Peptides against a protein of PDB entry 6RO1. Designs and how they scored, part 151

Target 1, 216 residues: chain A of PDB entry 6RO1
Amino acid sequence: LGKEIEEYIHKPKYCLPFLQPGRLVKVKNEGDDFGWGVVVNFSKKSNVKPNSGELDPLYVVEVLLRCSKESLKNSATEAAKPAKPDEKGEMQVVPVLVHLLSAISSVRLYIPKDLRPVDNRQSVLKSIQEVQKRFPDGIPLLDPIDDMGIQDQGLKKVIQKVEAFEHRMYSHPLHNDPNLETVYTLCEKKAQIAIDIKSAKRELKKARTVLQMDEL

## One batch from the design tools (peptide; made by RFdiffusion4, then SolubleMPNN)

Design b2_p25_4_s1 (from b2_p25_4, 12 letters changed)
Fold by OpenDDE base, seed 2:
Structure b2_p25_4_s1 (fold): chain B 216 residues (1-216), chain A 25 residues (1-25)
Amino acid sequence: as target 1 above (216 residues)
Amino acid sequence: SEKEFEEQRKKALERMEELSKELEK
């Protein structure tokens, strides 16, 4: 169900309006999970399908991602690799195909105007980490219907199934089953994440309003 | 019966595991 939702949100017709500079996005490329990064910009590139000659536009988003230092040494010839969990890594601007976005956050950060200095890029990592601290249950996602305005009936059905499942999980009297408690704890964590996301969205909106008032 | 309850519980758990795997997907 999460993947089914992902198949909608990564479509250019839905996600492009939300790929503004500073938007938090999660990037996954095959086995490489970069985790959360920050959108720097996006571009549309003309692509020609090799077999049909048909014009298929490629959408590339430049995302500031935490990359392995080893991949940076070879960055001229090799694709960037995510930093290992035990590695500090380095924040790099990586061109990412839009379909590799696994999640889009409702959170938008301020980013430095010049990302050429390492310190400016690393400051964005600190900002991501601060957001993660504020959202211990997970960074808030854009709502595909309410925030992104997706009207697709297929997505609505998927969401209804998720909501019905969540409701059934919450209403199920087996809350005291230790194995159910693990799955329930995962789903309660997911729903508590959704509540904490709503709460923290309100706090971030307040904090952003305060920051905007301090900059005025 | 206690056995029927355990079997229903097991089926419910299996369904929840399948649904959890589907939600993680």
Scores: peptide ipSAE 0.018, ipTM 0.266, DockQ to the pose 0.010
Fold by OpenDDE base, seed 5:
Structure b2_p25_4_s1 (fold): chain B 216 residues (1-216), chain A 25 residues (1-25)
Amino acid sequence: as target 1 above (216 residues)
Amino acid sequence: SEKEFEEQRKKALERMEELSKELEK
């Protein structure tokens, strides 16, 4: 259900009006979770679909993201990687395809006009952390219906299913996670569970590979 | 030990099944 909502939210026709400078967004790329970053700007790139010749515009948003120091050294050849949990990391402006936005916040931050100095970029990280401290239950998200004006009946049905699921979860005493109060929190939890499943599968695969190597 | 690994694997599988059931709900 969370992924289904994301599939609506990250569509350019819905999210572009909300991608103003300073908007908080979550960025996720192929299992790399950057967490919360800040929109710097966006651009429309002309892309020609290789098979149809149709001009399908690619939307690229420049997002200030916390990146690993290792990825910065290899920035010429490798895509930026998120900072490790125990790593301080460095804030970098990363070009991100709009469909890689996993969440869009109602919160907008003031950003420095010049993001070339490291200190200016790191000041934005401090601002993100202050917002996170103010919202212990999570940074508030844009409502896809009320804030974003999405009228898609498919999305409304998904939201209704999530609300019904929330109601069922609240009726189950074992899931007294007070943070599950919103459709969005359920979506984030579902996304986190999917990551945890993928991580557990990788660990199982690694452990199996180690066992196979020890049996060799 | 192979036994500890099987137990860890079993716990990881059980966790995955629980998580998957939570995802499918």
Scores: peptide ipSAE 0.019, ipTM 0.500, DockQ to the pose 0.011
Fold by OpenDDE base, seed 1:
Structure b2_p25_4_s1 (fold): chain B 216 residues (1-216), chain A 25 residues (1-25)
Amino acid sequence: as target 1 above (216 residues)
Amino acid sequence: SEKEFEEQRKKALERMEELSKELEK
């Protein structure tokens, strides 16, 4: 369901108006999760479909991402890799295809005008970390309907199904076991189920991305 | 009960798979 929302929000027709400098975005490329980065700019590239000769415009967003130091030392031809969780990493401006945006935040940051100095890029990482501290439950997302104005009926049905499921999950009375410990254990189990649902949603998207790559 | 939660989880996963199949059509 979160993934189904992602399939809408990464479409250029919906997300381009929100790709202003300073916008927080989440970037995923196959198995590589870069986490949250900051939009620097975007560009439209002309592409010609090899088989039809039709013009298929590619949209590339430059995103300031935390990259591994190893990926920076290797040649300009290697794709940037995300920093490991335990690694400090280095902030780099990475060209990203718009369809690789997994989330778009309502938050916009101030970014330095000159991102050539390492210190200026690293200052943006500090700003991202400050936002993450302010939002321990996660950085706020753009609402696809209220903020992005997506009118697709498929998306509305998905959201309604999510809300109905969440409502049922929360409205199901914890069996009145008067033992507070049982209530806490059930709340922890519900929280774990919610995490597992989010994980299963992530796996389904990975499987779909792999299937789409195998069909190409 | 733990069984009811597992059943709800299973139903949720099944619904997600159904939704995924509907998005592939």
Scores: peptide ipSAE 0.022, ipTM 0.376, DockQ to the pose 0.014
Fold by OpenDDE base, seed 4:
Formats: C-alpha cells, sequence, structure tokens
Structure b2_p25_4_s1 (fold): chain B 216 residues (1-216), chain A 25 residues (1-25)
C-alpha cells in the first residue's frame, strides 16, 4: 500500500508543485536508499523517445543527499551512492529523477544560498537530523489528498484501505484475517514495523536523555 | 552506566535496521 501511494505521489503531475527549494524528500534509487534529503531545485529536460519521436519530458530534481565518501572520489564516472549506516558521509547535490522520490515531506528547511562549501552542505544534514529528532515517528509526509490534491479514485481506495487497515490493526491486533493477505498483510507488517521503529526511536531518545542528565 | 546505554543504543539501532529491512519486503 505504501508503494501504491508512492506510485501516485512521485508522478510529476502531482509532486512538481511541492518540489520547492528546502522541501524534504526521501530518495530511493533501485537498491540504494539515500533516506531524507533536501530539494535544491528541479528542471524539466526534453527527452525524445527514440522509437516514437514523442516528447517525453524528464523531470530532474537536484536533491542534497548524504553520500558515501567513496562515491565522491568516483563521482565523475559513477552514480552517487548513499552513505553506509556507520559512515559519516558527505552531503552532495545529486540529480534525481522525480520518480525516484519515495516520499515528500510537509517540512521545508532553510538551505544556504551557496552549497559549494562542504560546511554549508553539512549544515543541512544537521538540520535534517534535528527534524528527525523532533519527529521520532518519522518526518511528516504531505497528505496526497489534502495537501497534494490528488483526485485519483484509485489512490482514494488505497488510502481507505490503509486507514481501514490501520484502524483494524489498532482495534484488533490479534485478528489475522486470512482474507486480508495481500494488501493488508503487507500493510500490517509495515505498520507494525513502523510502530516498532517508533518504539525503538523512543527508547533511543530516552536512553540519550538519561545520558545527558548523568553528564550534568 | 555508559556501557549499558551503548548496548541499549546498539540493540535499538539493530532492531531499527531489522525492522527497516522488513519494511522493505
Amino acid sequence: as target 1 above (216 residues)
Amino acid sequence: SEKEFEEQRKKALERMEELSKELEK
């Protein structure tokens, strides 16, 4: 269900109005999850389909993403790679096709006017991390209906199913409805995982608060 | 103790990573 929603929100028709500088977006490219980055700008590229001659516009968004330092060295020849979990990484402006946006946040950050200095780029990472600390449950998303104005009936049905599922999960945690197998089981698993991630983040925050109090 | 905290942090991080991987399935 989250993937089904993603298929709508990453369409240029819907997301382009929200791709302003400073917008938080999540980027996933194939197996590479960059996590949350910040929109710097976007551009429309004219592309001609080789077989039909039809104009197929490509939309590219430049996103400030946390990249591996190894990808920096090879940046001339290789696509940027996400920083490893234990790696500090470096924030880089990466051109991303709009369909690779897995999430769009309601949050916008201030970005430095000059992103050429590493320190300016890294300051944005600090800001993202601060937002993540403020939202331990996850950075808030744009609502596809209320915020993005998507009128697609398919999406509405998906959202209704998600909401119904979430409601059932919260009301009946033990009801494995076998007929809910495909979409609902995936949503259940994902929602439970999201809850567990939320719990783990809260535990981490509590533990951190205790440490900060012991250092005082 | 700082050690217990680091262990709890590590466990929580590992759990988050496992959960994140499960979320991607």
Scores: peptide ipSAE 0.021, ipTM 0.491, DockQ to the pose 0.013

Design b2_p25_4_s2 (from b2_p25_4, 15 letters changed)
Fold by OpenDDE base, seed 5:
Structure b2_p25_4_s2 (fold): chain B 216 residues (1-216), chain A 25 residues (1-25)
Amino acid sequence: as target 1 above (216 residues)
Amino acid sequence: SAAAREKQLAEALKRMEELSKELAK
């Protein structure tokens, strides 16, 4: 369901009006999750389909992303890679195809005018981290209907399925929170579930470690 | 017992992972 929503959001006809400088966006390329970055600018490139001669415009967005230092050393020949969770990494401006945007935030940051200095790029990372601290349940997303104005009936059906799923989750004995049937609340719930999964995995690991010590 | 707690945590984790997969679709 979340992936089906992403397939609408990353379409140029819907997302281009929201790709202003400073917009928070999430970038994912295959197995590489860069997480949250900041839009610097976007450009339209003319492309011609080789078999039909049809004009197929490509949209490229320049995004400040947290990259591994290893990928930066090889940047002349290799694509940028996301920083490892334990790595500091470095913020770099990376050209990204618009269809690789997995999420678009309602949050827009002020960015330095000159992003050539490393310190200016790293200041943006601090700003992203501050936003993440303010939103423990996840960075707020643009609403695809209310904010982005998407009128597609397929998207409305996906949202209805997501809302119905949310209602089932809230009706579960583990969730006492009032039914806020918004796409935003679903994203928060997904983020909260991810936190809870991480917590439960840590507790399970601790419990197993205690059991192993009691068996020794 | 510690074993009962581990089992409960493992079952809760499994349910949360299933829910997360459904939300990701």
Scores: peptide ipSAE 0.032, ipTM 0.639, DockQ to the pose 0.013; fails the geometry check
Fold by OpenDDE base, seed 4:
Structure b2_p25_4_s2 (fold): chain B 216 residues (1-216), chain A 25 residues (1-25)
Amino acid sequence: as target 1 above (216 residues)
Amino acid sequence: SAAAREKQLAEALKRMEELSKELAK
């Protein structure tokens, strides 16, 4: 369901109006999850399909992303890689195809005018981290219907299925928060469920350890 | 009993994992 929503929001016809400088976006390229970055600018490139001669425009967004320092040293030949979890990394402006945007936030940040100095780029990382601290359940997302104005009936059906699923999930005693109506609340819930799964696994491990000690 | 609590936690975890898989679709 979340992946089906992504197939709508990353389409240029829907997302381009929201790719203003300072917009928070999440970037994922296959196995590489860069997490949250900040839009610097976007460009339309003319592409000609080799077989038909038809103009197929490519949309490239420049996103300030946290990259591994190792990938930057080899940057002459290799694509930037996301920073490892325990790595500080470095913020770099990376050209990203628009379809690689996995999420678009309602939040916009101020970005320095000159991103050539490393300190200016790293200041944006501090701002992202501050936003993440303010939103412990996850960075707020644009609503695809209410904010992005997507009228596609396929998307409406996906959203209805998600809402019905959420209602079933909240009817279960493990989630006490009834007021989670928006797409924000779905991603927050997915994040919360992931946390709760991790917590439940820890508690289950503790319970098993106690049982093993009582059998001794 | 500790065994009853383990069973409840295992069932709760299973439900959460099923829910997470449905949300990931």
Scores: peptide ipSAE 0.032, ipTM 0.629, DockQ to the pose 0.013; fails the geometry check
Fold by OpenDDE base, seed 1:
Structure b2_p25_4_s2 (fold): chain B 216 residues (1-216), chain A 25 residues (1-25)
Amino acid sequence: as target 1 above (216 residues)
Amino acid sequence: SAAAREKQLAEALKRMEELSKELAK
């Protein structure tokens, strides 16, 4: 369900008006999750489809992302990689295809005019981290209907399924948070549930280990 | 008891896995 919503929001038809400098966006490329970054600018590139000769415009957004220092050393030949969880990383301006945006926030940050100095780029990371501290339940997302004006009936059906699912989740003892999270907070909930599953598996393994020790 | 905690954690995990599958649809 969250992935189906992403398929709507990353379409240039819907997201381009919201890709202003300073907009918080989440970037994911296949297995590489960069997390939250900040839009610097966007550009439209003319591309020609090799088989049809039709003009297929490519939309590229430059996003300030937290990258691994190792990927920066090879930046001339290799794509930027996300910083490891234990790594500070370095903020870099990375050209990203618009379809790789997994989320778009309602939050817009002030960005320095000159992003060439490392200190200016790292100041933006501090600002992102401060926003994350202010929103412990996740960075607020644009509503695809109310904020983005998406009128697609397919999306409305996905949202209805999500709301029905959330209602079932909230009726479950493990989900006491009554906050009607926007459809986008479900992507964060999915990520949180994945973390909670890993945590619960670790706790269950510990509990079993204790039981095995009490039986010895 | 440790057994009761294991049972509760196993039930919680099962619920989370079911929720994750529903969210993946």
Scores: peptide ipSAE 0.033, ipTM 0.648, DockQ to the pose 0.013; fails the geometry check
Fold by OpenDDE base, seed 3:
Structure b2_p25_4_s2 (fold): chain B 216 residues (1-216), chain A 25 residues (1-25)
Amino acid sequence: as target 1 above (216 residues)
Amino acid sequence: SAAAREKQLAEALKRMEELSKELAK
C-alpha cells in the first residue's frame, strides 16, 4: 500500500508543482536510502524513447543529499552513495530522477544562495536535523489529495484501504493514538511498526530470558 | 504472571508482523 501511494506521488504530473527550492524530499534509489534532502532545482531533459522515437521528457531534480565521503572521491565514475548512519557524511547536490522521490514534505527550508562552499551545504544538514527534532514522529508529508490535489480514483481507493487499515491498526491496543489519520502516517507507521516489532521482539526476548532465569 | 505477559507479547508481535506484511503489499 505505501509503495502504491509512492507510485502516484513521484509522477511528474503530480509532484513537479511542489518541487520548489527548499522543499524537503526523501530520496531512495534501489537499496540506497539517502533519507531526507532538500530540493535545489529541477529540470526537464528531452529524452527519446528508444522504441517509438517519441520525446519522453525526463525530469531531474537536483537534491542536496547527505552522501558518503568515500563515494564523493569516486564521483567522476560512480553514483553518489548515502552516508552510513554513524558517518557524518557530506551534503552534496545530486541529480535525482523524479521517480526516485519516495516522499515530499510540506516543509520548505531556506537555502543559502551559494551552495558551492561545503559549510553552506552542511548548514542545510543542520536545518534538516532541527526539523527532524521538532517532528519526532516524522517530518510532515504533503497530503496527496488535500495538498497535492491528486484526483486519481485509483489513489483514492488505495487511501481508503489505507484508512481502513489505519483504523484497524489504531484499534490495536498498542496504537491508541487517534491523530495518525493521513496516508503518510502509514509510511511512518510502517517504519514505526518496524521499530515496534523490533522493540516487541526485544521485550519478548527479555521476558523469555526472565522466565528462563526463574526456571533455573 | 510473566508467562501471561510473554503470551500477550507474542500475540501482539504476531499481529504486528501480519499487519506489516499487509502494509508491504
Scores: peptide ipSAE 0.032, ipTM 0.635, DockQ to the pose 0.013; fails the geometry check

Design b2_p25_4_s3 (from b2_p25_4, 15 letters changed)
Fold by OpenDDE base, seed 2:
Structure b2_p25_4_s3 (fold): chain B 216 residues (1-216), chain A 25 residues (1-25)
Amino acid sequence: as target 1 above (216 residues)
Amino acid sequence: SKKAFEEQIKKALEKMEKLSKELEK
């Protein structure tokens, strides 16, 4: 279900309007999970499909990502690699194909105008970490329907299935399964996460309102 | 939190679906 939703979200027709500078996005390339980064810009590149000669536009988003220092030394030839969990890493602007965006946040950060200085890039990491601290249950996603305006019936059906499953999960007393405790714990965690999301959304809305008021 | 929640919900749902499928066996 969530992978199915992801398949809609990363489509250029849906996500491009939301790839503004400062937008938080998750980047995953195969086995490489970069986690949360910040959109710097996006570009459309003309590509020709090798087999058909058809023009297949590639959408590339430049994302400020936490990269391993090792990958930076070889940056001329090697793709950027995510920082190891225990590694400090370095924030780098990485060109990412839009379909590699695993998630798009409702959060948009202010980013420095000049990202050439390392300190400016690292300041964005601090900002991401502050957002993560504010959202211990995870950074809020754009709602594909309410925020992104995706009208795809397939997505609506997926969401309806998710909602129906959620409803069933909450309504079915998993009374008789020995794994009930695990399922209940997951349901409770889910319910708690839902509450925390709702709280975090309210806090984010308040924070945005305050920031907008401070800019007035 | 919403995304992590949605991902956690999704993982929870996937686990529940897997458990449900295992229970239907």
Scores: peptide ipSAE 0.015, ipTM 0.402, DockQ to the pose 0.015; fails the geometry check
Fold by OpenDDE base, seed 3:
Structure b2_p25_4_s3 (fold): chain B 216 residues (1-216), chain A 25 residues (1-25)
Amino acid sequence: as target 1 above (216 residues)
Amino acid sequence: SKKAFEEQIKKALEKMEKLSKELEK
């Protein structure tokens, strides 16, 4: 269910108005979880679909993320990697595709105007850590309906199911309703299937592009 | 290859529909 909500939130149509400088966002790229970072800016890149000539705008957000020092050495050729749990890491401005945002916080931080100095970037990490200390149960999220104004009926149904599920989980802590675990497992499976469909569609698009290039 | 990917998408959609029906029960 949480993953189904994520699929709505990361859509540019919904999230772009909230990607102001200082906004806390969570970034995940495949197996790489960067955790919480801070939005610096966003840009719209005009991408012309090579096959249709249709303008498919790519939205890139520059996010201050805690990166591994090893990834910084290879930054010219390799994508930034998240800092290991035991590593201090270094805060870097990383260009992130908007669809890689896994969460958007209601919290906005003040950021230094000049992020070129390492000390200024590291000060932002301290600010994130202070926010995390204030919210031991997790950094507060934007409400997709009340804060983000998403009117999608599919999302409303998902949220209602989550709320009903949470209510059942908290109201009946002693009822190991075997149905609850089954519903969670089914929701996780559904979310995984949705990811698999999205992956398969991407591979199909790549395959079509390759086939079109071979026919030229 | 294209047909294989289309079949994979079809199977994934069928599984999702099955799971959706199970979640509605």
Scores: peptide ipSAE 0.016, ipTM 0.499, DockQ to the pose 0.014
Fold by OpenDDE base, seed 4:
Structure b2_p25_4_s3 (fold): chain B 216 residues (1-216), chain A 25 residues (1-25)
Amino acid sequence: as target 1 above (216 residues)
Amino acid sequence: SKKAFEEQIKKALEKMEKLSKELEK
């Protein structure tokens, strides 16, 4: 479910209205999980596809992320890396492609107007940590239907099926079964289905974007 | 194509239904 929802929420047509300064967002880039960060701003960049000459707009969100101190020294040449679990890290404003947002929170934080001082950026980390302490089961997410207004019938059906599945899974005696392997296998299968639905949704968005460009 | 995506969503939903039925057993 989480990965299926992710394929909708990271779509610019759905998420851009919610990318206000102070919004908590989760960022994942390939193997790099930055965890929760805070939106500073977003921008639209015009990009030309090298092979088709078609305009492919890139949406970039600047996010305060906890980065490794090592990545800061190399920031001129290398992409920022997430702080190691044992590392304090340093908060940096990182330009992130919108499709790399894995979650969007209902929570908005107050952020300092000037983020150039390290202390101001680190104060935001303290604020994120305070929110995490208040929500031990996880930071609250925007509801894709109720909060984000996503009207995609495919998503509604997926959510309904997953809610029904989760209800059955939590109600199933196997949830108390020490056979963690069966629950893990089901979670992995669910996660794989979520990836497959995510991939399918990405293809549909590409197809819809092409159709909208043909109607202009 | 829109049709290919609708078919992929349908296949993914069918897989979820199969998994749900397996959990009910």
Scores: peptide ipSAE 0.022, ipTM 0.547, DockQ to the pose 0.017; fails the geometry check
Fold by OpenDDE base, seed 1:
Structure b2_p25_4_s3 (fold): chain B 216 residues (1-216), chain A 25 residues (1-25)
Amino acid sequence: as target 1 above (216 residues)
Amino acid sequence: SKKAFEEQIKKALEKMEKLSKELEK
């Protein structure tokens, strides 16, 4: 259910007005979870679809992310990788496709004007960590309805189902059962499986389109 | 082959759909 909400919030139509410098955002790229980073800048790139010649605008957000030092050495050829849990890492400005934003916070930080110095970038990490300490239950999210103004009826139904599920979960006698973490983990796994199914369906559709072009 | 790739994706989808149904129980 949380992932169904993500499918709405990462759409450029909804999220672009909130991608101001200093906005906290969470970035996930496939198996790579960068966690929370800070928006630095936003750009719209024109892309031409090779098969249709149609203009498909790509939305790229530059996000200051905690990256592995190993990935930075290869930054010219390899995609940035998230810092390992036990690694300090280094804050780097990474260009991210907008659909890779898994969450958008209501929190906006002040960022240094010049992010070229390492110390200025690392100061932002300290600020993120201070926010995380202030919010032990997690960094506050933008409300998709009240803050982002999303009017989609599908989203409203999803939210209602989430709220009803949460209410049932909290009212359940087993709420104090250590199995609750297991239920959350299972819900997250279910949600991941649903995303993977949608991704695989998209890949299958692309593969079929390529096969149809080879049979012509 | 493209056919082998489609079959692999189909099998992966079927496994994921089964897993999703099992997690709904």
Scores: peptide ipSAE 0.019, ipTM 0.522, DockQ to the pose 0.012; fails the geometry check

